# Peptides against a protein of PDB entry 7AE7, part 54

Target 1, 321 residues: chain A of PDB entry 7AE7
Amino acid sequence: KVYKDLREFLEVLEQEGQLIRVKEEVNPEPDIAAAGRAAANLGKNQPAVFFEKIKGYKYSVVTNVHGSWQNHALMLGLDKNTSTKDQFYELNRRWDKFPVPPNVVKREAAPCKENVIDKDINLFEILPLYRINEQDGGFYISKASVVTADPEYPDDFNKLNVGTYRIQVKDRDRVGIQALAMHDIAVQLEKAEAENKPLPIAITIGNNPLVTFMASTPVGYNQNEYEFVGALQDGVPMDIVKSDLYDHLYVPAGSEVVLEGHIIPRVRTVEGPFGEFPGSYSGARLQCEVKIDRITHRTNPIFENLYLGIPWTEIDYLMAL

## One batch from the design tools (peptide; made by RFdiffusion4, then SolubleMPNN)

Design b2_p13_5_s2 (from b2_p13_5, 4 letters changed)
Fold by OpenDDE base, seed 3:
Structure b2_p13_5_s2 (fold): chain B 321 residues (1-321), chain A 13 residues (1-13)
Amino acid sequence: as target 1 above (321 residues)
Amino acid sequence: GEEIAKKIEELAK
């Protein structure tokens, strides 16, 4: 089984008893984090948690989507009770199918293009933002697939990077991004900043679960994560579409929300603290700043965000592979 | 936080 988008995957999770739907209105804090902890503590069958109504917001939140081995098996289109050993075997078998090039679809065929916001941008109107940890210095987007390219080779599709980075909301139309030297985005940013140019960026939220998985999996600088998604789909190409602002950036066609903008060259602002690990906060640091210039989104977009807590949590499942 | 946690446990049954 192959999923076109997050919604098809959530439907399967619900059918398989791996998604809890909360229909009653919840408070963003502390209810979302508390529910995530409760789900993580259910033992081996750790379900996703879908919140239909969040107080003060218009749209829904889903968390813990990758929060169990059962959810991981379903992501691969396997039986939910497939052993971890057999999941790894199948993952490795499919990995050898790389590269499987994606399909480029027309703008009109891409669900992520259903709605456009190009003025008076306010992230709080589109995303039900909340503090993940009690002592976080702000609101974080922790499960985005961030698309950037090499500014020296913008037309080289093999250098298109899809990565997961810590993103703090800074203002209605600004986010901080942690681009560490070990990340491919840092190489691309260095090239842009050398010329004092903005780095084009698309921050995509609520994707096909294999896109999120591959964005969290380090690959070579000259390897495209979308081509691995096709491999992990057992040879079925995924669908991508051009960004609205940049001809050289491609986003998943089924993304719930796409934030298009640029990293401001040679600007660093305070980011953090963030509770990446229980009992340890990465201190406040100077990080890059992104200006959001355009948003495209599906009607009634779902905000997929990471659950963080004591291992084993969703991040541990994403990194254990 | 405790109320929603109990609700999650109930919905998981």
Scores: peptide ipSAE 0.404, ipTM 0.923, DockQ to the pose 0.901
Fold by OpenDDE base, seed 5:
Parts: C-alpha cells; structure tokens; sequence
Structure b2_p13_5_s2 (fold): chain B 321 residues (1-321), chain A 13 residues (1-13)
C-alpha cells in the first residue's frame, strides 16, 4: 500500500488499531505530552495519538505517528506484525530502486494548496502549538520536512534537500531553525549568506509518512529525498507540487501545512532551551531565523508533531533504520 | 495529565 498523504496513513493506523483518537477537548499543555507518554508506556503496540480538539485552537494534533515498529511496518505498506528483520530486508530491497522521480502535479490538484494565507500571518491560528517538554523555552515544530535548494544550482533537482530540523516558533511569522554544519541545509545557507541573500525555504508539516522518514534519513547532497520516497513506495512516484513563492522548491502535494519563507541572511537569534532527551536540555544557542511569507494548508490541517518521551522516542524509530 | 493518561489506557483496551 502507498499513502498519498498523512490522512491516508492515519486512516490505516486507526483501522489497524495503531491510533488512539481523543475526541474530547484537551489542554495543549500538559495533556498532549501526557497522552503521548501514556501511549508510549503501553509497550508492545505504541499507537499514534490523534487529538481532535485542542483548547484555544481550531485544528487537530497527531503525535507518535512513527512511534512503533507496527507503525513502521504499516508505513512500508506491510502487515503490522512484520518482524523488524523483514522490515529491514524490505526497506533495503526498495532502497535499491532509487531513483524513482516524483510526479509534479498541478497546483489545483495539490491538497496542500486548498487554503492560502499571504497576509497577517499568524502561526498560532494554523498550528495548535504547545510545549513538548515542560522546560522548553518555547513551542517547537519538531517533525517538519524542510525543503531548500542549492542557490548556486537552483534548477538541479538532485540538490533539492528535504530534511528534518529543530524549529522553534519565535513570533507569529517567524521561526528559529537549527541548521547544523553537518546538514545539507547548512551548505546551502552558507552559499546564500556569502552573497547576503535570503535562502528560500518551505517548512512542510503533516506529510506522507515516508517523506517524514526520508527527511530524517541522511542522504547524499546530490540525492533527492523524494526520489527515495518513490523507491520506498516500491517504485510508485510520490506527488509533489511547486511552491507558491519559489519556482525551484517543490513540496509534498499532500502536506497538511506548508510554511513558505526565507532564512534571513546573517541573522542569528537565541533559540532554546529544548529537551532533546529526557532530563537533558540543550542550552540556548544562536540559530537561524526564518521569516514566513506565505502559508498554504489543507482544510482542517492536522499538526503532526514529535512525541518526545521516555527512551525509544519517536525519533529513535525514525533513526533506527 | 493523569486524567488523559488514564483515558489513553482505557482507549487502548
């Protein structure tokens, strides 16, 4: 089975008993984090947790989407009870199908384009933001697939980078992003900053689970994550669409929310602290600043965010491959 | 936090 978007995957998770739906209104803090911890503590079948109603917000949250081997099997379109060994075998088999180029769909065919916000941008109106950890210095978008291109080779699709980065909400239309030197985004940013130019960016939230997986998987600088998604879909291309602001940025057609903007050149602002691991907070650091210039989103967008709880966090499953 | 945790446990049964 191949999933076009997060919603199709969530439907399968629910059908397979791998998603808990919370229909009652919850407080963003502490209920989301507490529920995530409770789900993680269920042991053998750690489900995703979908919150339909968040107090003070219009839209829903889902956590722990990749939080189990069962969910991982289902992501690959396998039986939920497929052994980890067989999952790895299948993953490796499909990996060899790289590259599988994506389909570029028309704007009108892309669900992520259903709604547009291009003025008076307020992230809090679109995303039910909450502190993941009690001591976090702010609200984090922790499961976004961030799209950037090489500013020297913007037309080279192979240099299009889709990565996962720590993103702190800084203002209504601003986020901090951690672009580490080891990340491809840092190379691209360095090139832009050398010319004192903004780096175009699209921060995509709530994607096809394989997009999220590949965004969290290191690949070569000249390898496109979307082409691996197609490989992991056993040769079925994924659907992408051109960003609204930039001709050279392509986003998943099915993204729940797309934040289009730019990294402000040569600006660094304080980010953090963030609880990357239970009981360990990364100190405050100077990080890049992104100005959000445009939002596109699906109707009733789902905010997918990481569960960061007890060891064997969702990150551990995303990185265990 | 405890109430939602219990609810998750109940919904998982």
Amino acid sequence: as target 1 above (321 residues)
Amino acid sequence: GEEIAKKIEELAK
Scores: peptide ipSAE 0.438, ipTM 0.931, DockQ to the pose 0.900
Fold by OpenDDE base, seed 1:
Structure b2_p13_5_s2 (fold): chain B 321 residues (1-321), chain A 13 residues (1-13)
Amino acid sequence: as target 1 above (321 residues)
Amino acid sequence: GEEIAKKIEELAK
């Protein structure tokens, strides 16, 4: 089975008993984190947790989407009881199909384009933001697939980067992003900052689970993560669409939310602290700042965010494959 | 936090 978007995957998780749906209104803090911890304590078959109603917000949250081997098997379109060994075998078999180029769809065919916000941008109106850890210095977007390109080669699709980075909400229309020197985004930012130019960026939230997986998987600078998604879909291309602001940036057609903007050149602001692992906080650092200029989103967008409670965490599963 | 945890356990049964 191939999934076009997060919603198709969540439907399968629910059918397979790998998703808990919370229908009553919850408090964003502490209930989301507490529910995630409770789900992690259910044993080996850790389900995703879907919150339909969050006090003070309009939209829903889902956590722990990649939080078990059963969820990983289902992500690959396998039986949920497929052994880890057989999952690795199938992953490796499909990896050899790289590259599988994506399909570029028209704007009108992309669910991520159903709604547009281009004035009075407020991230708190579109994302049910909460502190993942009690001591976090703010709200984090932790499962975004961030799209950037090489500013010297904007038309080279092979240099389009889709990565996962630590993102702190700084204001209604601003986020801090951790671009480490080892990340492809840092190379691209350096080129833009050398000319004192903004780096175009699209922060995509709530994707096809294989997009999220590949965004968390290191690939070569001249390899496109979308072409690996097609390989992992056993040769079925994924659907992408042009961003609204930038002709050279492509986003998953099925994204729940797309934050389009730019990294402000030569600006660094305090970001953190964040609890990357239970009991460990990465200290505050100066990080780059993104101005959000446009939001596109599906009707009733789902905010997908990481579960960071008890090991094995969702990050551990994403890095284990 | 304890109430939602109990609810998750109930919904998982």
Scores: peptide ipSAE 0.363, ipTM 0.912, DockQ to the pose 0.875; fails the geometry check
Fold by OpenDDE base, seed 2:
Structure b2_p13_5_s2 (fold): chain B 321 residues (1-321), chain A 13 residues (1-13)
Amino acid sequence: as target 1 above (321 residues)
Amino acid sequence: GEEIAKKIEELAK
């Protein structure tokens, strides 16, 4: 089975007993994190947790989407009881199908384009933001697939990067992004900053689970993550659409929310602390700042965010590969 | 936090 978007995957998780739906209104803090911890403590069959109603917010949150080997098997379109060994075998077999180029769909066919916000941008109106860890220095978007291009080769599709980065909300229309030197985004940013130019960026939230998986998987600088998604879909291309602000940036057609903007050149602001590991906080650091210029989103967008509570969290499954 | 945790345990049964 191939998934077009997060919603199709959540439907399968629910059908397979791998999603808990919370219908009652919850407090963003501490209930989301507490529910995630409770789900993680259920043992080996850790379900996703979907919150329909969050106090003070309009939209829903889902956590722990990649939080188990069963969810990982289902992501690959396999039986949920497929052994880890067989999952790895299938992953490696499909990896050899790279590259599988994506389909570019028309704007009118892309669910991520259903709604547009181009003035008075307020991230808190679109995303039910909360502190993931009690000691976090702010609200984080921890499971976004961030799209950037090489500013020297903007039309080279092989240099289009889709990565996962730590993102702190700084203001209604601003986020901090951690671009480490080892990340492909840092190479692209260095080129833009050398010319004192903004780096175009699209921060995509709530994607096809294989997009999120590949965005967290290191690949070569000249390899496109979307072409690996097609390979992992056993040769079925994924659907992408052109961004609204930039002709050279493409986003998943089914994204729940797309934040389009730019990294401000040569600006660094305080970001953190963030609890990357249980009981371990990265210190506050000077990081890049993104201005959000446009938002597109699906009607009733789902905020997918990472669960980070106890060892064998969602990040451990994403990195165990 | 304890109430939601109990609810998750109940919904998982």
Scores: peptide ipSAE 0.395, ipTM 0.920, DockQ to the pose 0.882

Design b2_p13_5_s3 (from b2_p13_5 with E2K A3E E13K)
Fold by OpenDDE base, seed 5:
Structure b2_p13_5_s3 (fold): chain B 321 residues (1-321), chain A 13 residues (1-13)
Amino acid sequence: as target 1 above (321 residues)
Amino acid sequence: GKEIAEKIRELAK
């Protein structure tokens, strides 16, 4: 089975008993984090948790989507009870199918384009933002697939990078992003900043689970994560669409929310702290700042965010392969 | 936090 978007995957998770739907209104804090911890503590079957109603917000949140081996099996379109060994075998088998180029769909065919916000941008109106950990210095978007290109080779699709980075909300239309030197985005940013140019960026939220997986999986600088998604879909291309602001950036067609903007050149602002692991907070550091210039989103967008709690955390499953 | 955690446990049954 191949998933076009997060919603198709969530439907399967729910059918397979791997998603808990909370229909009652919850408080963003502490209920989301508490519910995530409770789900993680259920033992072998760690379900996703979907919150339909969040106090003070219009839209829903889902967490712990990749939070179990069962969810990982389902992501691969396998039986939820597929052994870790067999999942690994299948992953490796499919990996060898790289590259599988994505399909570029028309704007009108892309669900992520259903709604547009191009003025008076306010992230809080679109995303039910909450503190993941009690001691976090702010609200984080922790499970976004961030799309950037090489500014020297903007038309080289092989250099299009889709990665997962720590993103703190800084203002209504600004986020901090942690671009570490070891990340491909840092290479691209360095090139842009050398010329004092903005780096175009698309921050995509709520994707096909394999996109999220590949965005969290290191690949070569000249390898496109979307082409691996196609490989992991057993040779079925994924659907991408051109960004609205940039001809050379492509986003998943099914993204729940796409934040289009630019990294401001040579600007660094305080970001953090963030509880990456229980009891370990990364200190506040100067990080890059992104200006959000345009938002596209599905109707009733689902904010997919990372569960961070007692190990095994969702990030452990995303990085375990 | 305690109430939602209990609800999650109930919904998981």
Scores: peptide ipSAE 0.466, ipTM 0.933, DockQ to the pose 0.896
Fold by OpenDDE base, seed 1:
Formats: structure tokens, C-alpha cells, sequence
Structure b2_p13_5_s3 (fold): chain B 321 residues (1-321), chain A 13 residues (1-13)
């Protein structure tokens, strides 16, 4: 089984008993985090939690999508009871199929293009934002696949980077992003800042689960994460579409939300604190700032966000492979 | 937080 988008995966999770649907209206705080903790405590079969209605917001949230070995097996299109050993064997077998180039689809064929916001941008209108941890310094987008390119080689598809970074909402149309020196985005930003130019960026939310997986998996600077997604789909290409603002940036065709913008050159603002681990907060630091210039989104977009709680959280499953 | 946690446990059964 191959998934085109998050929605197809959530349908399978629900069919397999690996998704809890909360139909009643919840409070963003503390209910989302509390529900995530409760789900994590259910044992080895940690389900995703889907919130249909969130007080004060228009759209839905899903958490803990990658939060179990069963969900991981299903992500690979395997039986949910596939052993971890067999999952690793299958992952390794498929990895050898790299590269599998993606299909570039037309704008009209991409679900992420169903709606456009190009003025009066307000992230709070499109994303049901909440504090993941009680002591967080703000609202975080913790499960985005961030797309950037090498500004010196914008046409080199192999240098297109899709990564996961800590993103704090700073304003209606601004986010802070943690670009560490070890990340490919930091190399690309350094090149842009050397010329005092903005770095084009697309922050994609609610993707094919293999995109999210690969965005959290380190690959070489000259390797494209989308070509690994195709490999992990056992040779089936994934679908990507050109961003609206930038000819050289491609986003997953099925993304729930795409935030298009730029990293402001040579600007650093305070970001944090964030509870990266239970009881452990990273300090506030000066981080890069992104201006959001355009949003595209699916009708009734689902905000996929990371669940953080006790060990063997969703992040542990994403990093265990 | 306690009410939603109980609801999650109920929905997981």
C-alpha cells in the first residue's frame, strides 16, 4: 500500500484501530496535550489522536501519527503486526531502490493548491495552534517538512533539502526557525546571507507519512528526500508540485498546508523555550525569522503536530530508524 | 485534562 497524502494514511490507521477520533469540541490547552499523554499510556499500540473540533479554531488537529511500531508498519504498507525486525529488513531492502524520482504534477492536480491566502495572512486562522508543553514560550509547529534549496544551484534538484526543524510561531505571518549548523538549511542560509538575500522557504504541514519520516532522516547534501520517499514506496514515485512563489521549490502535492515565504537575511530573534524532552527545556536562543508571504491549503486542512511526552514518543519512533 | 484522558481510555477500548 502506498499513500498519496496524510488523509489516506489516517483512513488506514482508523480502519486498523490505530486512530482515536475525538468528535466533541476540545480546548486547545490543556486537552490536546492531555489526550496525547493518555494515548501514549495505552501501551504498545499507541494510536494517533484526531481532534475534529477545537474551541476557537475552524480546523482539526492530529497527533501521534508516527507514535507506534504498528503505525510504522502501516506507513510502510505492511501488516500492523509486522515485527520490528521485519520492518527494518523491508526498510533496508527498499532503501536500495534509491533514487526514485518524484512525479511533478500540475498545479491544478495538487490538493495542496485548493485554497490560497495571499493577503492579511494569519496563521491562527489556518492552524489550530496550541502549546505542546505547559512551559513552552509559544506555539510550535513541530512536524513540518521544510523545503529549501541551494541559492547558488537553484536548478540542482539533488540539492533540494526537505528537513524537520523546530518552528515557533512569532506573529500572524512570522515564524522562528532553528537552523543548526549541522543542518543543510544552515549551509543554504549562509550562502544567501553572504549576499544579504532572503532564502526562499516552503514549510509543509500534514504530508504523506513517508515524507515526514524522510524529513526527519539525515541524508547527504546532494541527495533529495523525495527520491528516498519513492524508494520507501517500493519504487512508486511520490507526487510533488511547484511552489507558487518559487520555481525552484517543490512541495508534496498532497500537503494539508503550505506556508511559502523567506528567511529574512541577517535577522535573529528570540525563540523558545521549548520542551524537547519531558522536563527538559532548551533555553531561549536567537534564531532565524521567516516571513510568510503566501499560504496554500487543502479544504478543511488537518494540522499534524508532534506529540511529546514520556519516552517512546513519536519523535523516538521517527529517530529510531 | 482528566476528563479528556478518561475519554481517550474509553475510546481505546
Amino acid sequence: as target 1 above (321 residues)
Amino acid sequence: GKEIAEKIRELAK
Scores: peptide ipSAE 0.395, ipTM 0.914, DockQ to the pose 0.887
Fold by OpenDDE base, seed 3:
Structure b2_p13_5_s3 (fold): chain B 321 residues (1-321), chain A 13 residues (1-13)
Amino acid sequence: as target 1 above (321 residues)
Amino acid sequence: GKEIAEKIRELAK
């Protein structure tokens, strides 16, 4: 089984008994985190949790999507009871199929383009934002696939980077992003800032589960994550579409939400703290700031966000393979 | 927090 988007994967999770649907209205805090923790503590069966109604918001939240070995097997299109050993074997077998180039679809064929917001940007109208941890310094987008390019080689598709980074909401149209020196985005940002130029960026939320997996998996600077997604789909290309603002940035065609904008050159603002691990808060630091200039989204977009807790949680499953 | 956690355990059965 190959999935076009998050919605097709959630349907399969529900059919396989790996998704709990909460139909009653919940408080964003503390209910989302508490429910995620409860799901993670169910033992070997750790389902995703889908919240249909969030108090004070219009749209839904899903968490713990990658939160179990069963969900990981289903992501690979395998039986949910496939052993960790067999999952690892199959992952490695498919990895050798790299590269599998993606299909570039027309704008009209891309679900992420169903709705456009190009003025009066307000992230709180599109995303049901909440604090993941009680002591977090703000609202975080923790499971986004962030698309950037090399400003010296913008047309080199092999240098297009799709990565996962810690993103704090700073204002209605601004986010902080943690671009560490070991990340490919930091290399690209350094080049842009040397010339005092903005770095174009697309922050994509609610993707095909293999896109999210590859965005969390380190690859070479000259290797495209989308070409690995095709490999992990056993040779079936994924669908991508051009961003609206930039001809050189491509986003997953099926993304629930796409935030298009730029990293402001040579600006640093306070970000954090964030509880990445239980009992370990990363301190407040000066980090990069992104201006959001345009949003595209599917009708009734689903906000996919990470559950964090005591190992093994969703982040551990994303990093384990 | 406790109520939603109990509900999750019930829905998982």
Scores: peptide ipSAE 0.461, ipTM 0.931, DockQ to the pose 0.900
Fold by OpenDDE base, seed 2:
Structure b2_p13_5_s3 (fold): chain B 321 residues (1-321), chain A 13 residues (1-13)
Amino acid sequence: as target 1 above (321 residues)
Amino acid sequence: GKEIAEKIRELAK
């Protein structure tokens, strides 16, 4: 089975008994994190947790989507009881199908374009933000697929980067992003900052689970993550759509929320701390700042965010690959 | 936090 978006995957998780739906209103803190910890402690079958109602917010949250080997098997369109060995075998077999180019769909056919916000941007109206860890210095978007291009080669699709980065919300229309030197985004940012130019960016939230998987998987600078998604879909292309602000940036057609903007050149602001590992916090650091200029989103967007806590977490499963 | 954790355990049964 191939998934067009997060919603199709969540439907399968629920059908397979790998999703807990919380229908009653919860407090964003501490209930989301507490529920995630409870789900992670259920043993080998760690389900996703979907919160329909969050106090003070309009929209829903889902966590722990990649939080088990069963969820990983289902992501690959396999039986949920497929052994880890067989999952790795299938992953490797499909990896050899690279590249599988994506389909570019029309704007009217892309669910991520259902709604537009281009003025008075407020991230808190679109995303049910909460502290993931008790000691976090703010609200984090921890499971976004971030799209950037090489500013020297903006039309080279092979240099289009889709990566996962730590993102702290700084204001209604501003986020901090951790662009480490080892990441492809840092190479692209360096080129933009050398010319004192903004780097165009699209931060995509709530995607096809294979997009999220590939955004967290290191690939070559001249390899497009979308072409690996098609390979991991056993040769079925994924659907992408052109961003609204930038002709050279493409986003997943089924994304729940797309934050379009730019990294401000040569600006660094305080970011953190963040609990990346249990009992270990990365200290506060100066990080890049993104101005959000436009939002597109599906009607009733789902905020997919990472569960962090006691191993095994989503990060542990993503890193075990 | 305790109440929601109990609810998760109940919903997982």
Scores: peptide ipSAE 0.424, ipTM 0.922, DockQ to the pose 0.892

Design b2_p13_5_s4 (from b2_p13_5 with A3E R9K E13K)
Fold by OpenDDE base, seed 2:
Parts: structure tokens; C-alpha cells; sequence
Structure b2_p13_5_s4 (fold): chain B 321 residues (1-321), chain A 13 residues (1-13)
């Protein structure tokens, strides 16, 4: 089975008993994190947790989407009881199908384009933001697939990067992004900053689970993550759409929310602390700042965010590969 | 936090 978007995957998780739906109104803090911890403590069959109603917010949150080997098997379109060994075998077999180029769909056919916000941008109106860890220095978007291009080769699709980065909300229309030197985004940013130019960026939230998986998987600088998604879909292309602000940036057609903007050149602001590991916080650091210029989103967008708290969290499954 | 944790355990049965 191939998934077009997060919603199709959540439907399968629910059908397979791998999603808990919370229908009652919850407090963003501490209930989301507490529920995630409770789900992680259920043992080997850790379900996703979907919150329909969050106090003070309009939209829903889902966590722990990649939080088990069962969810990982289902992501690959396999039986949920497929052994880890067989999952790895199938992953490696499909990896050899690279590259599988994506389909570019028309704007009118892309669910991520259903709604547009181009003035008075307020991230808190679109995303039910909360502190993931009690000691976090702010609200984080921890499971976004961030799209950037090489500013020297903007039309080279092989240099289009889709990565996962730590993103702190700084203001209604601003986020901090951690672009480490080892990340492909850092190479692209260095080129833009050398010319004192903004780097175009699209921060995509709530994607096809294989997009999120590939965005967290290191690949070569001249390899496109979308072409690996097609390979991992056993040769079925994924659907992408052109961003609204930039002709050279493409986003998943089914994204729940797309934040389009730019990294401000040569600006660094305080970001953190963040609990990357249980009981371990990265210190506050000077990081890049993104201005959000446009938002597109599906009607009733789902905020997918990472669960962090106990060993064998969602991040451990994403990194264990 | 305890109430939601018990709710999750209940919904997982």
C-alpha cells in the first residue's frame, strides 16, 4: 500500500489498532506529553496518539506516528507484524530502485493549497503549539520536512534538499532553525549568506510518512529525498507541487501545513534549550532565523509533532535505521 | 497528567 498523505496513513493506523484517538478536550500542557509517555509505556506495540480537541486551539495534534516497529511496517505497506529483519530486507530492496522521480501536480490538485494566509500571519492560529519537554525554552516544531535548494543551482532538482531540523517558534511569523555544518541546508545557507541574500525555505508539516522518514535519513547532497520516497514506495512516484512563493521549491502535495518564507542572512538569535534526549538538554545557542511570508494549509490541518520523553521514543525508531 | 495517562491505558484495551 502507498499513502498519498498523513491522513491516509492515520486511517490505516487506526484500522490496525495502532492509533489512539482522544476525543475529549485536553490541555496542551501537560496532557499531550503525558499521553505520549503513557502510549510509549504500553510496551512493544506503541500506538500513535491523535488529539481531536486542544484547549485554546482550533486544530488537532498527532504524536508518535513513527513510534513503533508496527507503525514502521505499516509505513512500508507491510503487515504490522512483519519482523524487523524482514522490514530491513524490504527497505534495502526498495532502496536500490532509486531514483524514482516524483509527479508534479497542478496547484488546484494539491490538498496543501486549500487555504492561504498571506497577511497577519500567526503560527499560533494554525498550529496547536506546546512545550514538548518541561524545561524547553519555547515551543518546537520537531517533525517538519524542510525544503531548500542550492542558490547557485536553483533549477538542479538533484540538489533540492528535504531535511528535518530543530525549529523553535520565536514569534507569530518567525522561527529559529538549527542548521548544523554537517547538514545540507548549512551548505546552501553558506552560499546565500556569502552574497548577503535570503535563502528561500518551505517548512512542511504533516506529510506522507515516508517523506518524514526520508527527511530524517541522511543522503548525498546531489540526491533528492523525493526520489528515495518513490523508491521506498516500491517504484510508485510521490506527488509534489510547486511552492507559491518560489518556482524552484517543491513541497509534498498532501502536506497539512506549508510555511513558506526565507532564512534572514547573517542574523543569529538565541534558540533553546531543548530536551533532545531524556534528561539531557542542549544549551542555548545562536541559530538562524526564518521569516514566514506565506502559509498554505489543508482545511482542519493536523499538527504532527515528535514525541520525546523515554528511551525508545519516536526519534529512536527514526534514527535506528 | 495522571488522568490522561489512565485514559490512554483504558483506550488501549
Amino acid sequence: as target 1 above (321 residues)
Amino acid sequence: GEEIAEKIKELAK
Scores: peptide ipSAE 0.428, ipTM 0.926, DockQ to the pose 0.884
Fold by OpenDDE base, seed 3:
Structure b2_p13_5_s4 (fold): chain B 321 residues (1-321), chain A 13 residues (1-13)
Amino acid sequence: as target 1 above (321 residues)
Amino acid sequence: GEEIAEKIKELAK
């Protein structure tokens, strides 16, 4: 089984008893984090948690989507009771199918293009933002697939990077991004900043679960994560579409929300603290700043965000395979 | 936080 988008995957999770739907209105804090912790502590069957109504917001939140071995099995289109060993075997078998090039679809065929916001941008109107940890210095987008390209080779599709980075909301139309030297985005940013140019960026939220998985999996600088998604789909190409602002950036066609903008060259602002690990906060640091210039989104977009806590949590499952 | 946690346990049964 192959999923076109997050919604198809959530339907399967619900059918398989791996998604809890919360229908009553919840408070963003502390209820989302508390529910995530409760789900993670259910033992072997850690379900996703879908919140239909969040106080003060219009749209829904889902967390813990990758929060169990059962969810990982389903992500691969396997039986939910497939052993970790057999999941690993199948993952490795499919990995050898790389590269499987994606399909480029027309703008009109891409669900992520259903709605456009190009003025008076306010992230709080589109995303039900909340503090993940009690002592976080702000609101974080922790499960985005961030698309950037090499500014020296913008037309080289093999250098298109899809990665997961810590993103703090800074203003209605600004986010901080942690681009560490070990990340491919840092190489691309260095090239842009050498010329004092903005780096084009698309921050995509609520994707096909294999896109999120591959964005969290390090690959070579000259390897495209979308071509691995096709491999992990057992040879079925995924669908991508051009960004609205940049001809050289491609986003998943089924993304719930796409934030298009640029990293401001040679600007660093305070980011953090963030509770990446229980009992330890990565201190406040100077990080890059992104200006959001355009948003495209599906009607009634789902905000997929990471649950963090004591291992084993969603992040541990994403990194364990 | 405790109320929603108990609700999650109930919904998981």
Scores: peptide ipSAE 0.458, ipTM 0.933, DockQ to the pose 0.904
Fold by OpenDDE base, seed 1:
Structure b2_p13_5_s4 (fold): chain B 321 residues (1-321), chain A 13 residues (1-13)
Amino acid sequence: as target 1 above (321 residues)
Amino acid sequence: GEEIAEKIKELAK
């Protein structure tokens, strides 16, 4: 089975008993984190947790989407009881199909384009933001697939980067992003900052689970993560669409939310602290700042965010494959 | 936090 978007995957998780749906209104803090911890303690079959109603917000949250081997098997379109060994075998078999180029769909065919916000941008109106850890210095977007390109080669699709980075909400229309020197985004930012130019960026939230997986998987600078998604879909291309602001940035057609903007050149602001691991906080650092200029989103968008509770955490599963 | 945790356990049964 191939999934076009997060919603198709969540439907399968629910059918397979790998999703808990919370229908009553919850408090964003502490209930989301507490529910995630409770789900992690259910044993080997750690389900995703879907919150339909969050006090003070309009939209829903889902956590722990990649939080078990059963969920990983289902992500690959396998039986949920497929052994880890057989999952690795199938992953490796499909990896050899790289590259599988994506399909570029028209704007009108892309669910991520159903709604547009281009004035009075407020991230709190579109994302049910909460502190993942009690001591976090703010709200984090932790499962975004961030799209950037090489500013010297904007038309080279092989240099399009889709990565996962630590993102802190700084204001209604601003986020801090951790671009470490080892990340491809840092190379691209350096080129833009050398000319004192903004780096175009699209922060995509709530994707096809294989997009999220590949965004968390290191690939070569001249390899496109979308072409690996097609390989992992056993040769079925994924659907992408042009961003609204930038002709050279492509986003998953099925994204729940797309934050389009730019990294402000030569600006660094305080970001953190964040609890990357239970009991460990990465200190505050100066990080780059993104101005959000446009939001596109599906009707009733789902905010997908990481569960960072008890190991094995969702991050551990994403890095284990 | 305890109330939602118990609810998750209930919903998982």
Scores: peptide ipSAE 0.395, ipTM 0.918, DockQ to the pose 0.877
Fold by OpenDDE base, seed 5:
Structure b2_p13_5_s4 (fold): chain B 321 residues (1-321), chain A 13 residues (1-13)
Amino acid sequence: as target 1 above (321 residues)
Amino acid sequence: GEEIAEKIKELAK
């Protein structure tokens, strides 16, 4: 089975008993984190947790989407009870199908384009933001697939980078992003900053689970994550669409929310602290600043965010491959 | 936090 978007995957998770739906209104803090921890503590079958109603917000949250081997099997379109060994075998088999180029769909065919916000941008109106950890210095978007291109080779699709980065909400239309030197985004940013130019960016939230997986998987600088998604879909291309602001940025057609903007050149602002691991907070650091210039989103967008709880966090499943 | 945690346990049954 191949999933076009997060919603199709969530439907399968629910059908397979791998998603808990919370229909009652919850407080963003502490309920989301507490529920995530509770789900993680269920042991053998750690389900995703979908919150339909968040107090003070219009839209829903889902956490722990990749939080189990069962969910991972289902992501690959396998039986939920597929052994980890067989999952790895299948993953490796499909990996060899790289590259599988994506389909570029028309704007009108892309669900992520259903709604547009291009003025008076307020992230809090679109995303039910909450502190993941009690001591976090702010609200984090921790499971976004961030799209950037090489500013020297903007037309080279192979240099299009889709990565996962720590993103702190800084203002209504601003986020901090952690672009580490080891990340491809840092190379691209360095090139832009050398010319004192903004780096175009699209921060995509709530994607096809394989997009999220590949965004969290290191690949070569000249390898496109979307082409691996197609490989992991056993040769079925994924659907992408051109960003609204930039001709050279392509986003998943099915993204729940797309934040289009730019990294401000040569600006660094304080980010953090963030609880990367239970009981360990990364100190405050100077990080890049992104100005959000445009939002596109699906109707009733789902905010997919990372569960960070006790070890064997969702990150551990995303990185265990 | 405890209330939602118990609810999750109930919904998982």
Scores: peptide ipSAE 0.471, ipTM 0.937, DockQ to the pose 0.900

